# Designs tried in a protein design run: peptides against a protein of PDB entry 3B8E. Part 201

Target 1, 230 residues: chain A of PDB entry 3B8E
Amino acid sequence: PFLIFIIANIPLPLGTVTILCIDLGTDMVPAISLAYEQAESDIMKRQPRNPKTDKLVNEQLISMAYGQIGMIQALGGFFTYFVILAENGFLPIHLLGLRVNWDDRWINDVEDSYGQQWTYEQRKIVEFTCHTPFFVTIVVVQWADLVICKTRRNSVFQQGMKNKILIFGLFEETALAAFLSYCPGMGVALRMYPLKPTWWFCAFPYSLLIFVYDEVRKLIIRRRPGGWVE

## One batch from the design tools (peptide; made by RFdiffusion4, then SolubleMPNN)

Design b1_p27_3_s3 (from b1_p27_3, 24 letters changed)
Fold by OpenDDE base, seed 2:
Formats: structure tokens, C-alpha cells, sequence
Structure b1_p27_3_s3 (fold): chain B 230 residues (1-230), chain A 27 residues (1-27)
């Protein structure tokens, strides 16, 4: 997220404090839950060919998996960010390079994509309005990501929801999201304005698409083992 | 670095424009 902010010079999609809350709060319990996830039947049944090489491969696969999850979460957050800004008159193309003028408090006539002028205060309200939905979107996407990451090959329907720690993690991150979104003072403390209840559902189609995509991917892997899709 | 960033921004802009055109054609 931060790299895209710098490279694209767009308005800040997610506040630094909110990023820290994600890194330290929402990701910790899910990560622990995945560590305690029951090994896939295929992994347990396969004797390690070479314990040294297989361990290294597994560590690399885990590292890559976490990287992929983070990218998917970021994409979901940015989707919500662009939707909110578009609804407020800022089309994605117009946001490119806008950061310099956006963050300048002395410029009070920044135009949106429709020629509407925005004061600095108005712009910051819209920016901070994006922070909470971005965070909530990450949480909602994590619901799907955590479920799909339980297995690499097996369907979630085959593996089931046996990990109680995972279930607890889902409740914890949801409760944290609700707290940060609706607790009085979060707008001042964390620059997270109260979230409209409808925005909780904005990420649902995206989460569903990821879920369906991953199930299809896993199905292909099962049918064509050793394919490039792995 | 600034030149590289400008180049990346221009590429992103072009990519986004193309994406929007594709989305408009699908409507």
C-alpha cells in the first residue's frame, strides 16, 4: 500500500496508524491460527524425500503464501478506496499525481474529475473516510484468505473448519474492526471516521471472487498435478 | 529517481486509461 502511494502519488489510502493496527493486531492471530492448522493429508502422507531441501521448500512456500495474502488484501483495500473516491467525484485516473496538491493545505481549489473544487478540509474528510473502509475491507478479505490458505491443494470443503484458533481469529479481527470503526474518538485518535454499515458489504463480492478463484485453482491443481498453476 | 517515478506514473496512467476503456466497452 505505501509503495503504491509513493509511486502513483495518490492521496493516502490508509493511515500509518491503521497500517500498524493491521500489522500488529489483525494479522497476528490469523498468522498463529495458520501455524496451528492441521497439515494437509498429502503433506503428512508424503515422507520427506530430503528433510533439508523439503524444509527449505516449505519455508519458501509459506513465505510466498504470506506475501500473496498481503497483496490480495491490498488489492481489496485499494478497490474500496477507489470506489469511495470515485463516488466523491475523484476518478482513479485523476488521483494519479494528485497527492502533492491534495496534501497542500494552502490549495483550496483542487478540482475533482467533474470540476468541483475541494477545500483542504473537505479533501481530508474524504481521505479519512477512506481509511476505515480500507481497513474493514482488509478484514473482510482476510475472512476468505484465511479460509483458502488453510490448504494449498485440498478444498475448504474437504478440510473443514476444524481449527478453533482460526475461528477465534476471525471473531477477534471482526471485533477489532468494529471497535476501530465505531468507537467514539477513533476519528481523532486513528483518523478513522465511523463507517457506514453498507461498506461492510462492499468487500463481500471481492472476497467471494477470491474464494471461488482459489477453489477453482485448487481444483485444477488436483486434476493436473505439477502444472504451472502451482 | 524523480524521472523514474514520473515514468512509472505515466505508465500507470496509460494502463489505467486502457483499463477504463476496456471497462467502458464492456458496458
Amino acid sequence: as target 1 above (230 residues)
Amino acid sequence: LDEILKLVQELLKKALELLLELLEKKK
Scores: peptide ipSAE 0.000, ipTM 0.213, DockQ to the pose 0.075
Fold by OpenDDE base, seed 4:
Structure b1_p27_3_s3 (fold): chain B 230 residues (1-230), chain A 27 residues (1-27)
Amino acid sequence: as target 1 above (230 residues)
Amino acid sequence: LDEILKLVQELLKKALELLLELLEKKK
């Protein structure tokens, strides 16, 4: 997210405090939960061939999984960000290069895509209105991402939700999202304005699609062992 | 660096415009 902010010079979609909350509050507990996840039933049946090479492969697989999760989360968050700004008159194309004028306190006539002028205060309200939905979208996407990363080949229905730490992580991140979204003073303290409850549902179709896609992928892997889909 | 970033921004803008045009043509 921050790299896109720098490269595209768009208004900041995610504040530093929100990033910190993601890294410490939403990612850490789930990451630990994955480390304690029971091995997949098909992995448990395989004797380790070479402990050194198998460790390297596992580290690569874990790194790839975390990288993929992060990318999917970023895509979901940016989707919500662009939707909110578009609803407020700022189309995605118009946001490119707008950061300099957007962040300038002395410019009170920044135009949206439709020629409406926005004061600095109005722009900051819209920016901070994006922070909370972006965060909530990440959390909702994380529900699916954490569940799908529980297994490589087995369906969630086959492996089951036995990891109590994972379940705790899902509740913790949801509680944190609710706290940051609705607790009084968060708009001033964390620059996260209150969220309309309807925005919680914006990421649900995306999470469902990711879940369905991964289950289909895993089904294909089970039917065609050693295929390109692995 | 600023010149490179501006160039990248322009390229991204053009790519986005092209993508939108392609999406509109597919509808």
Scores: peptide ipSAE 0.000, ipTM 0.219, DockQ to the pose 0.063
Fold by OpenDDE base, seed 5:
Structure b1_p27_3_s3 (fold): chain B 230 residues (1-230), chain A 27 residues (1-27)
Amino acid sequence: as target 1 above (230 residues)
Amino acid sequence: LDEILKLVQELLKKALELLLELLEKKK
């Protein structure tokens, strides 16, 4: 997200505090849950195969899966960002290169796509209004990621939600997202303005996409063991 | 926080510029 912000010179889609909340608050418990589940799966399922080659392959598969999932998460966040800005009068094309003027405190007449002039304060309110939905989008997409990562080869429907740590992680992420989105003073303290409940649903198509993507990936792995997807 | 953000942005901009220069030198 931050790289696209710099390259495209668009208004900041995700605040630093929000990034820290993702990295420290939402990602840590899921990562721990995955580590425990991997350890449990490795202990229970592996006949002694060659430990060096199998470890390397698993690390590469995990790295690729997380990389792909991270890209879909970023796309979901940016989609939400562009929708919110479009609803406020800033079409995606108009945002390209706008950052320089957007961040300038002395420019109070930045025009939107419809010719309306926005003060610096108004622009920053709109920018900060995007931070919370972006965060919530990531959390909602992470629900799918956590559910998917629970299973290495089996469908999520086959393994079920037996991991209590994973369930706890989902609730923690949701509770944190709700707290940051609706707690009074978060707009001032964290630059996260209250989110309309409808924005929680904006991420659902991306969560579904991740779910479908992983189920298809797992299906391919099951049908073609040792293929290029591994 | 805004100053830190600006600093990070400047550092990333410089890193990107360096990367672009390196890519141009390979051509």
Scores: peptide ipSAE 0.000, ipTM 0.210, DockQ to the pose 0.023
Fold by OpenDDE base, seed 3:
Structure b1_p27_3_s3 (fold): chain B 230 residues (1-230), chain A 27 residues (1-27)
Amino acid sequence: as target 1 above (230 residues)
Amino acid sequence: LDEILKLVQELLKKALELLLELLEKKK
């Protein structure tokens, strides 16, 4: 998110505080849950493999999976961001290079794609309105990611949701998202305005796509063990 | 859905008030 903000010079899609909440609040418990689940799975699979080569391959596969998942999360968040700004009169093409004028407090006549003038305060309200749904989109996509990462080769339906830490992580992320989205004063403190419930559902297609993609990937791995997809 | 959201907001407000009261009692 932040890289595209710098490269495209668009209005800030996700606030620094929300990024910190994702990195420290939503990603930490899932990472711990995955570490425990990997430890449990490695205990069950302990045939003496060469621990150095298998760790390196596993770390590379995990890093690639997290990198791909992170890109899909970012795309989902940006889609939500562009939809909200378009609904408020700012088409994606018009946002390119707009940051300088957008962030200038002395410019109160920034025109949208339809010629409507926006004050600095109005622009910041719209910007902060994007932060909450961007965050919620990431959380909803992370639900799918956590469920996917639980199993390397087996379908989620085969292993079940036995990991209590993973379930706790999902509830924590959801509770944090609800708290940041609906708690009074978060608009002032965290620059996150209240979210309409409809925006929670906008992320569901992306979570479903990730889930389907991973189930297809796992199906391919099961049918062709040792293929390039591992 | 709006009623559920209002209920969640009220619960969060009560939880925050309780947390503030607990923090004030510890001071």
Scores: peptide ipSAE 0.000, ipTM 0.217, DockQ to the pose 0.014

Design b1_p27_3_s4 (from b1_p27_3, 25 letters changed)
Fold by OpenDDE base, seed 2:
Structure b1_p27_3_s4 (fold): chain B 230 residues (1-230), chain A 27 residues (1-27)
Amino acid sequence: as target 1 above (230 residues)
Amino acid sequence: LEEIKKLIEELLKEQLEKLKKLLEEKK
């Protein structure tokens, strides 16, 4: 998210405090939960591989998988960001390069895509309105990500939802999202304004997409062992 | 809080610049 913010020079989609909440609050419990996941049944049935080559390949595959998941999470967040800004009159193309004027307190006549002038305070309100939905979107996408990360090859339906720690992690991150979104004072303290309940649903298509994508990927891996998809 | 946020933003910018330099050096 921050890389895109710098490269595209767009208004800040996600506040620094919110990023810290994701890194420290949202990702920690899920990461721990994955460490306690039961061994995948197909891993236990695999023939011994060459430990030197397989360790390196496995580390690369894990790194790539986490990188891909992170990119999808970011895309979901940015989608929500662009939707909110578009609803407020700022089309995505118009946001490119707008940051300099957006963050300038002395410019009170920044025009949107429709010629409406926005004061600095108005711009900051809409920016902070994006922070909460972006965070919530990440959490909702993480629901799918955490579930799919339980296994490398097996379907979620085959492995089941037996990890109580994972389930707890899902509830914890959701509760945190709800707290940050709706607790009084978060708009002042964290610049996270209250989220309309409708915005929770904006992330669901992405969560579903990730879930379907991973299940299809796993299905392909099961059907074609040793393929490039693995 | 605003000072803390500003500090965090500056630190993040610095880290990103370092990362960019490292990526450029590896090319």
Scores: peptide ipSAE 0.005, ipTM 0.230, DockQ to the pose 0.020
Fold by OpenDDE base, seed 3:
Structure b1_p27_3_s4 (fold): chain B 230 residues (1-230), chain A 27 residues (1-27)
Amino acid sequence: as target 1 above (230 residues)
Amino acid sequence: LEEIKKLIEELLKEQLEKLKKLLEEKK
């Protein structure tokens, strides 16, 4: 998300604090759950596997999975961002290169795509209105990712602790999203304005896309064991 | 940020492996 903000010179779609909350808050519990599951699998598989090669394969698989899911999350967040700005009169094409004028406090007459002038304060309200739906979109997409991760591993005993940590992760992400979206003062502290309930549903198509993507991936793995998609 | 995340994940994994070894040594 931040790379596209720099490259396209668009208004900031997601605040730095919210990015940190996603990267450190929402992704840490899944990372811990995966670390526990790997460590339990290594304890149960006491056969002398070459620990360097198996760790490298697992790290590559995790890195690819996180990279692909992270890209889909970013696309979902940017979609919600562009929809909100378009609803407020800023078409995606008009946002390209607008950052310099958008962030200038002395320019109070930035025109939207329809010729309406926006003050600095009004522009910042719209920008901060985008932060909460972007964050919620990522959380809803992460729900799909966590459910997908749950269905991949057939170990019944590992499923018990993993399920508790996974459920806790889902609850933590949802509680964090609710807290950031509806707690008074978060608009001032974190630059996140209250979310309209309708924006929760905007993320569902992307969650569905991730489910379809993973089912297709699983189908390919089942049909071609040992292929490049592993 | 992804590199920092990977580093944190690796550090957490290492700490968890150390904790598991310590728990196995106590059993």
Scores: peptide ipSAE 0.000, ipTM 0.199, DockQ to the pose 0.013
Fold by OpenDDE base, seed 5:
Structure b1_p27_3_s4 (fold): chain B 230 residues (1-230), chain A 27 residues (1-27)
Amino acid sequence: as target 1 above (230 residues)
Amino acid sequence: LEEIKKLIEELLKEQLEKLKKLLEEKK
């Protein structure tokens, strides 16, 4: 997120508070849950042909896959951000380079894509209105991430949802997201303004994309053992 | 990458300070 923020010089899509909530609030329990996931039957049965070289290759491939998932997750967040700003009159192309004027409290006549002038206070309300849906989008995408990360090769349908801690983690992060999004005073305390329930569904295409990506990847691995897609 | 990281950290600090000011103004 911050790389795009720097390169495109757009208004801040994700606040520091939301980042902290992700890192400390939503990711911790799910991450612990993955450590206690049942061993994949195929991983335990396969003896490595060469423990040194095969381990290194597998670690690199896993790291690459997680990097790709993280990119899809970020894209989901940015999609939500751009949709909200577009609904408020700021088209994506207009946001490029706008940050300098956007963050200047002395400029009260920043124009949107339709020529409407926005005060500093109005702009900050819109910016903070993006933070909560961005956070919620990350949580929704993390549902897919948690589900797919439980296995390396087997389909989610084959391994099943047996980890109770993972299920608890999904519930916890969703409950936290709902609390931060709808509890009175969060807009003032954390600058996380309430969002319409429909915004929860904005991330679903990306969650589905991650799920499909992983299932296809695993399918390829099963059909072509030792392939580059592992 | 290290330079980018430093720049990100600086921008984050700046945004945090702005947010703190906004919170103080709304009290």
Scores: peptide ipSAE 0.000, ipTM 0.217, DockQ to the pose 0.028
Fold by OpenDDE base, seed 1:
Structure b1_p27_3_s4 (fold): chain B 230 residues (1-230), chain A 27 residues (1-27)
Amino acid sequence: as target 1 above (230 residues)
Amino acid sequence: LEEIKKLIEELLKEQLEKLKKLLEEKK
């Protein structure tokens, strides 16, 4: 998200505080939950034929999978960001290069895609209105990520949701998202304005996409044992 | 990374204090 912000010079889609809430609030409990999750017995039962090479291959595969999931998460967040700004009159193409004027306090007549002028204060309200939905989108996408990370080879439907710590992590993330979205004063304190309930659903397609992607990946691994997708 | 974590913790504490003050003002 931050890289696209720098490259495209768009208004800041995710505030520093929101980033911190993601990194410390939403990622920590899931990471702990995954650490306590018993790796599928099949991963642990395969004695590494060569501990050094097999560990490196596994680390690379894990890194690529997390990298791909992270990209889908970022796309989900940006989708929500662009939808919110478009609903407020700023089309995606108009946002390109707009940051300089957007952040200038002395420019109170920044035009949207429809010629409506926006004051600095109004622009910042819209910007901060994007922070909360972006955060919520990441949390909803992380639900799918946590669920898919439970299994390496088997379908989530086959293994089921047996990890109580993982379930607790999902509830904690959701509770944090709800708190940050709806607690009075968050707009002033954390620059996170209240979220319309409808925005929770904007992330669901991406959550589903991650889920489908992982199920397809696992299906390929099951059909082609020893393939490069593993 | 540890310095970043410390900075983050300080920022979070500051924001929590601001939130507490705002909650006290609304009471």
Scores: peptide ipSAE 0.008, ipTM 0.259, DockQ to the pose 0.019

Design b1_p27_4_s1 (from b1_p27_4, 21 letters changed)
Fold by OpenDDE base, seed 2:
Structure b1_p27_4_s1 (fold): chain B 230 residues (1-230), chain A 27 residues (1-27)
Amino acid sequence: as target 1 above (230 residues)
Amino acid sequence: KEELLKKFLEFMEKLLKEALELVKKLS
């Protein structure tokens, strides 16, 4: 998120402190829960090939999985960000390069995509309105991602929800999201304004699409072992 | 407001430390 912010020169989608809270608070328990997940039945059935190469491949696969999860989360967050800004008159194309004027407190006539002028205070309210939904979107996407990451090849329906630590992690993450979204003072402390309950559902279609995509991917891997999809 | 932020950061630091300790125990 921070790299996209710098490269695209868009208004800040999520506060740096909030990003740190995500990295330290929301990702940790789920990541630990995945480490305790029982080895996938197909992995255990594979005769160990060369132990050196298999270990290296496993480390690369784990690194790639975490990288992919992070990208998916970021995409979900940015989707919600762009939706909110579009609803407030700022289309994605108009946001490119807008950061300089957006963050300048002396410019009170920043135009949206429809020619409406926005004061600095109004812009910051919109910006802070994006922070909470962005965070909540990450959490909702993590629900899907964590469930998906339980297995590489097997369907979630085949593996089941047996990891109690994962379930606890999902609950903790959701509770944290609710706390940050609705606790008084978070608007000042973390620049996260209270979230309308309807925004919790903004990420659900995206999470569903990811879930469906992954199930299809896994189905293809099962039917065509050794394909490029692995 | 500052006190609330401080308490929150302290809470996050505690969680991080607990997690790091857990990782160390597993390693």
Scores: peptide ipSAE 0.006, ipTM 0.246, DockQ to the pose 0.019
Fold by OpenDDE base, seed 1:
Structure b1_p27_4_s1 (fold): chain B 230 residues (1-230), chain A 27 residues (1-27)
Amino acid sequence: as target 1 above (230 residues)
Amino acid sequence: KEELLKKFLEFMEKLLKEALELVKKLS
């Protein structure tokens, strides 16, 4: 998120404190839950041919997988961010380079994509209105990602949700999201304004698409072992 | 690169408009 902010010079979609809440509050328990997840039986049954090289390859694959999850989460968050800003009259193309004027307290006539002028205070309200839905979107995407990452080749329906720690992590993450979204004072403390219930569902289609895509990918891998999809 | 980015953003804008319309229909 921060890299896209720098590159695109768009209004900041997520505050630093909120990022810390994600990293410490939402990512830690799921990461631990994944560490306790039983590897697919096909992965664990093969003794490493060379323990040193195979360990390095496995660590790299795990690192890449976590990096991809983070990227998908960021994409989901940015999608929600752009939806909210578009609903308020700021189309994605109009946000490019807008950051400088957006953050200037002396400019009270920043125009949206429809020519409506926005005061500094109004712009900051819209900006902070994005923080909570962005955070919630990350959480909702994490639900799908955690379930998907449980298996590499098998369908989630075949493997099932046997890890109680994973389930606990999902509930804890959701509870934290609800707390940060609805607890009084979060608008001042974390710049997270209360979330409309409808925004909880904004990420669901995206999560479903990821889930379907991954299931299709896994199906292809099962039907064509050693194919280009691996 | 800028043109590609512009096209991508235009595509995203279209998707967002469609998504917003869908949300409005569901609300």
Scores: peptide ipSAE 0.035, ipTM 0.477, DockQ to the pose 0.052
Fold by OpenDDE base, seed 4:
Structure b1_p27_4_s1 (fold): chain B 230 residues (1-230), chain A 27 residues (1-27)
Amino acid sequence: as target 1 above (230 residues)
Amino acid sequence: KEELLKKFLEFMEKLLKEALELVKKLS
């Protein structure tokens, strides 16, 4: 998010404190829970042809797959960000290079895509309105990510949901997201304004995309053992 | 690269308009 913020010179989609809440509050418990996940049956039964090279290749391929999932998460967050800004009159093309004027307290006539002028205070309200749904979108997309991470080759439907700690982690991160979104004072403390309940649904297409991506990936792995997609 | 970015952003604008219409229908 910050790299895109700097490169595209757009208004900041997610605050630094909110990033810390993701890293420490939402990702930690699920990540720990994955350490207690039952070993995948096909991974345990697969005899390595070369223990040194096959381990390194598998770790690299897994890292690439999860890196791609992380990119889908970021795209989901940015999609929600652009939807909210578009709803408030700022189309994506208009946001390019706008940050300098957006963050200037002395410029009170920044125009949106429709020629409406926005004061500094109005712009900051819109910016802080984007922080919460970006965060919530990441959490909702993480639901799909965490569910698929338990297996490398088997479908989610084949492996099942056996790790109760992982399920608890999903509820914990959702509860944290709800707390940060609706608790009074979060707009001042974390620059996260209250979210309309409808915005929780904006992330579902991306969660579905992650599920489809992972199931297709796993299907390819099952049909072509030893392929580069593992 | 700039043209590709512009085309991508135009595509995103189209998707955003469609998404906003869907959200309005669901609200």
Scores: peptide ipSAE 0.034, ipTM 0.487, DockQ to the pose 0.051
Fold by OpenDDE base, seed 5:
Structure b1_p27_4_s1 (fold): chain B 230 residues (1-230), chain A 27 residues (1-27)
Amino acid sequence: as target 1 above (230 residues)
Amino acid sequence: KEELLKKFLEFMEKLLKEALELVKKLS
């Protein structure tokens, strides 16, 4: 998000503090759950046919999968950001290069895509209105990530929701998202304004995409053991 | 890279307009 903010010169979609809350709050439980699952899978002594090559390949594949999931998460967040700004009159193309004027408190006549002028205060309200939905979108997409991470090779449907750590992670992320979205004072403290309940659903297509992606990946791995997709 | 970003944003704008029109029709 921050790199795109710099490159595209668009209004900031997510605050630094909110990013830290994601990294320290929402990503910690998933990381722990994955570490435990790795330990369980290693304890399930499938004799590695070739321990050195299989470990290196598996580490690269895990890294690629996480990179792809992270990209889908970012796309989901940006989609929500662009939807909110579009609803407020700022179309995506109009946001390109707008940051300089957007962040200038002395410019009170920034035009939207429809010629409406926005004061600095009004623009900052819209910007801060984007922060919470962007965060919530990431959390909702992380639900899918947590669910798919329950299984390295098996379908989520085969293992079920038996992982207590995952269930706890889902609860924690949801509780944190609700707290940050609806607790009084978060608009001032974290620049996160209250979220309309409808925005929780904006991430669902991306969660579904991650789920489908992982199921397809796992299906390919099962059908073509030793293939490049493993 | 900038041209690709512009094309992507144009595509997103089109999708957003279509989505907003659909929402308006359903509301």
Scores: peptide ipSAE 0.030, ipTM 0.500, DockQ to the pose 0.046

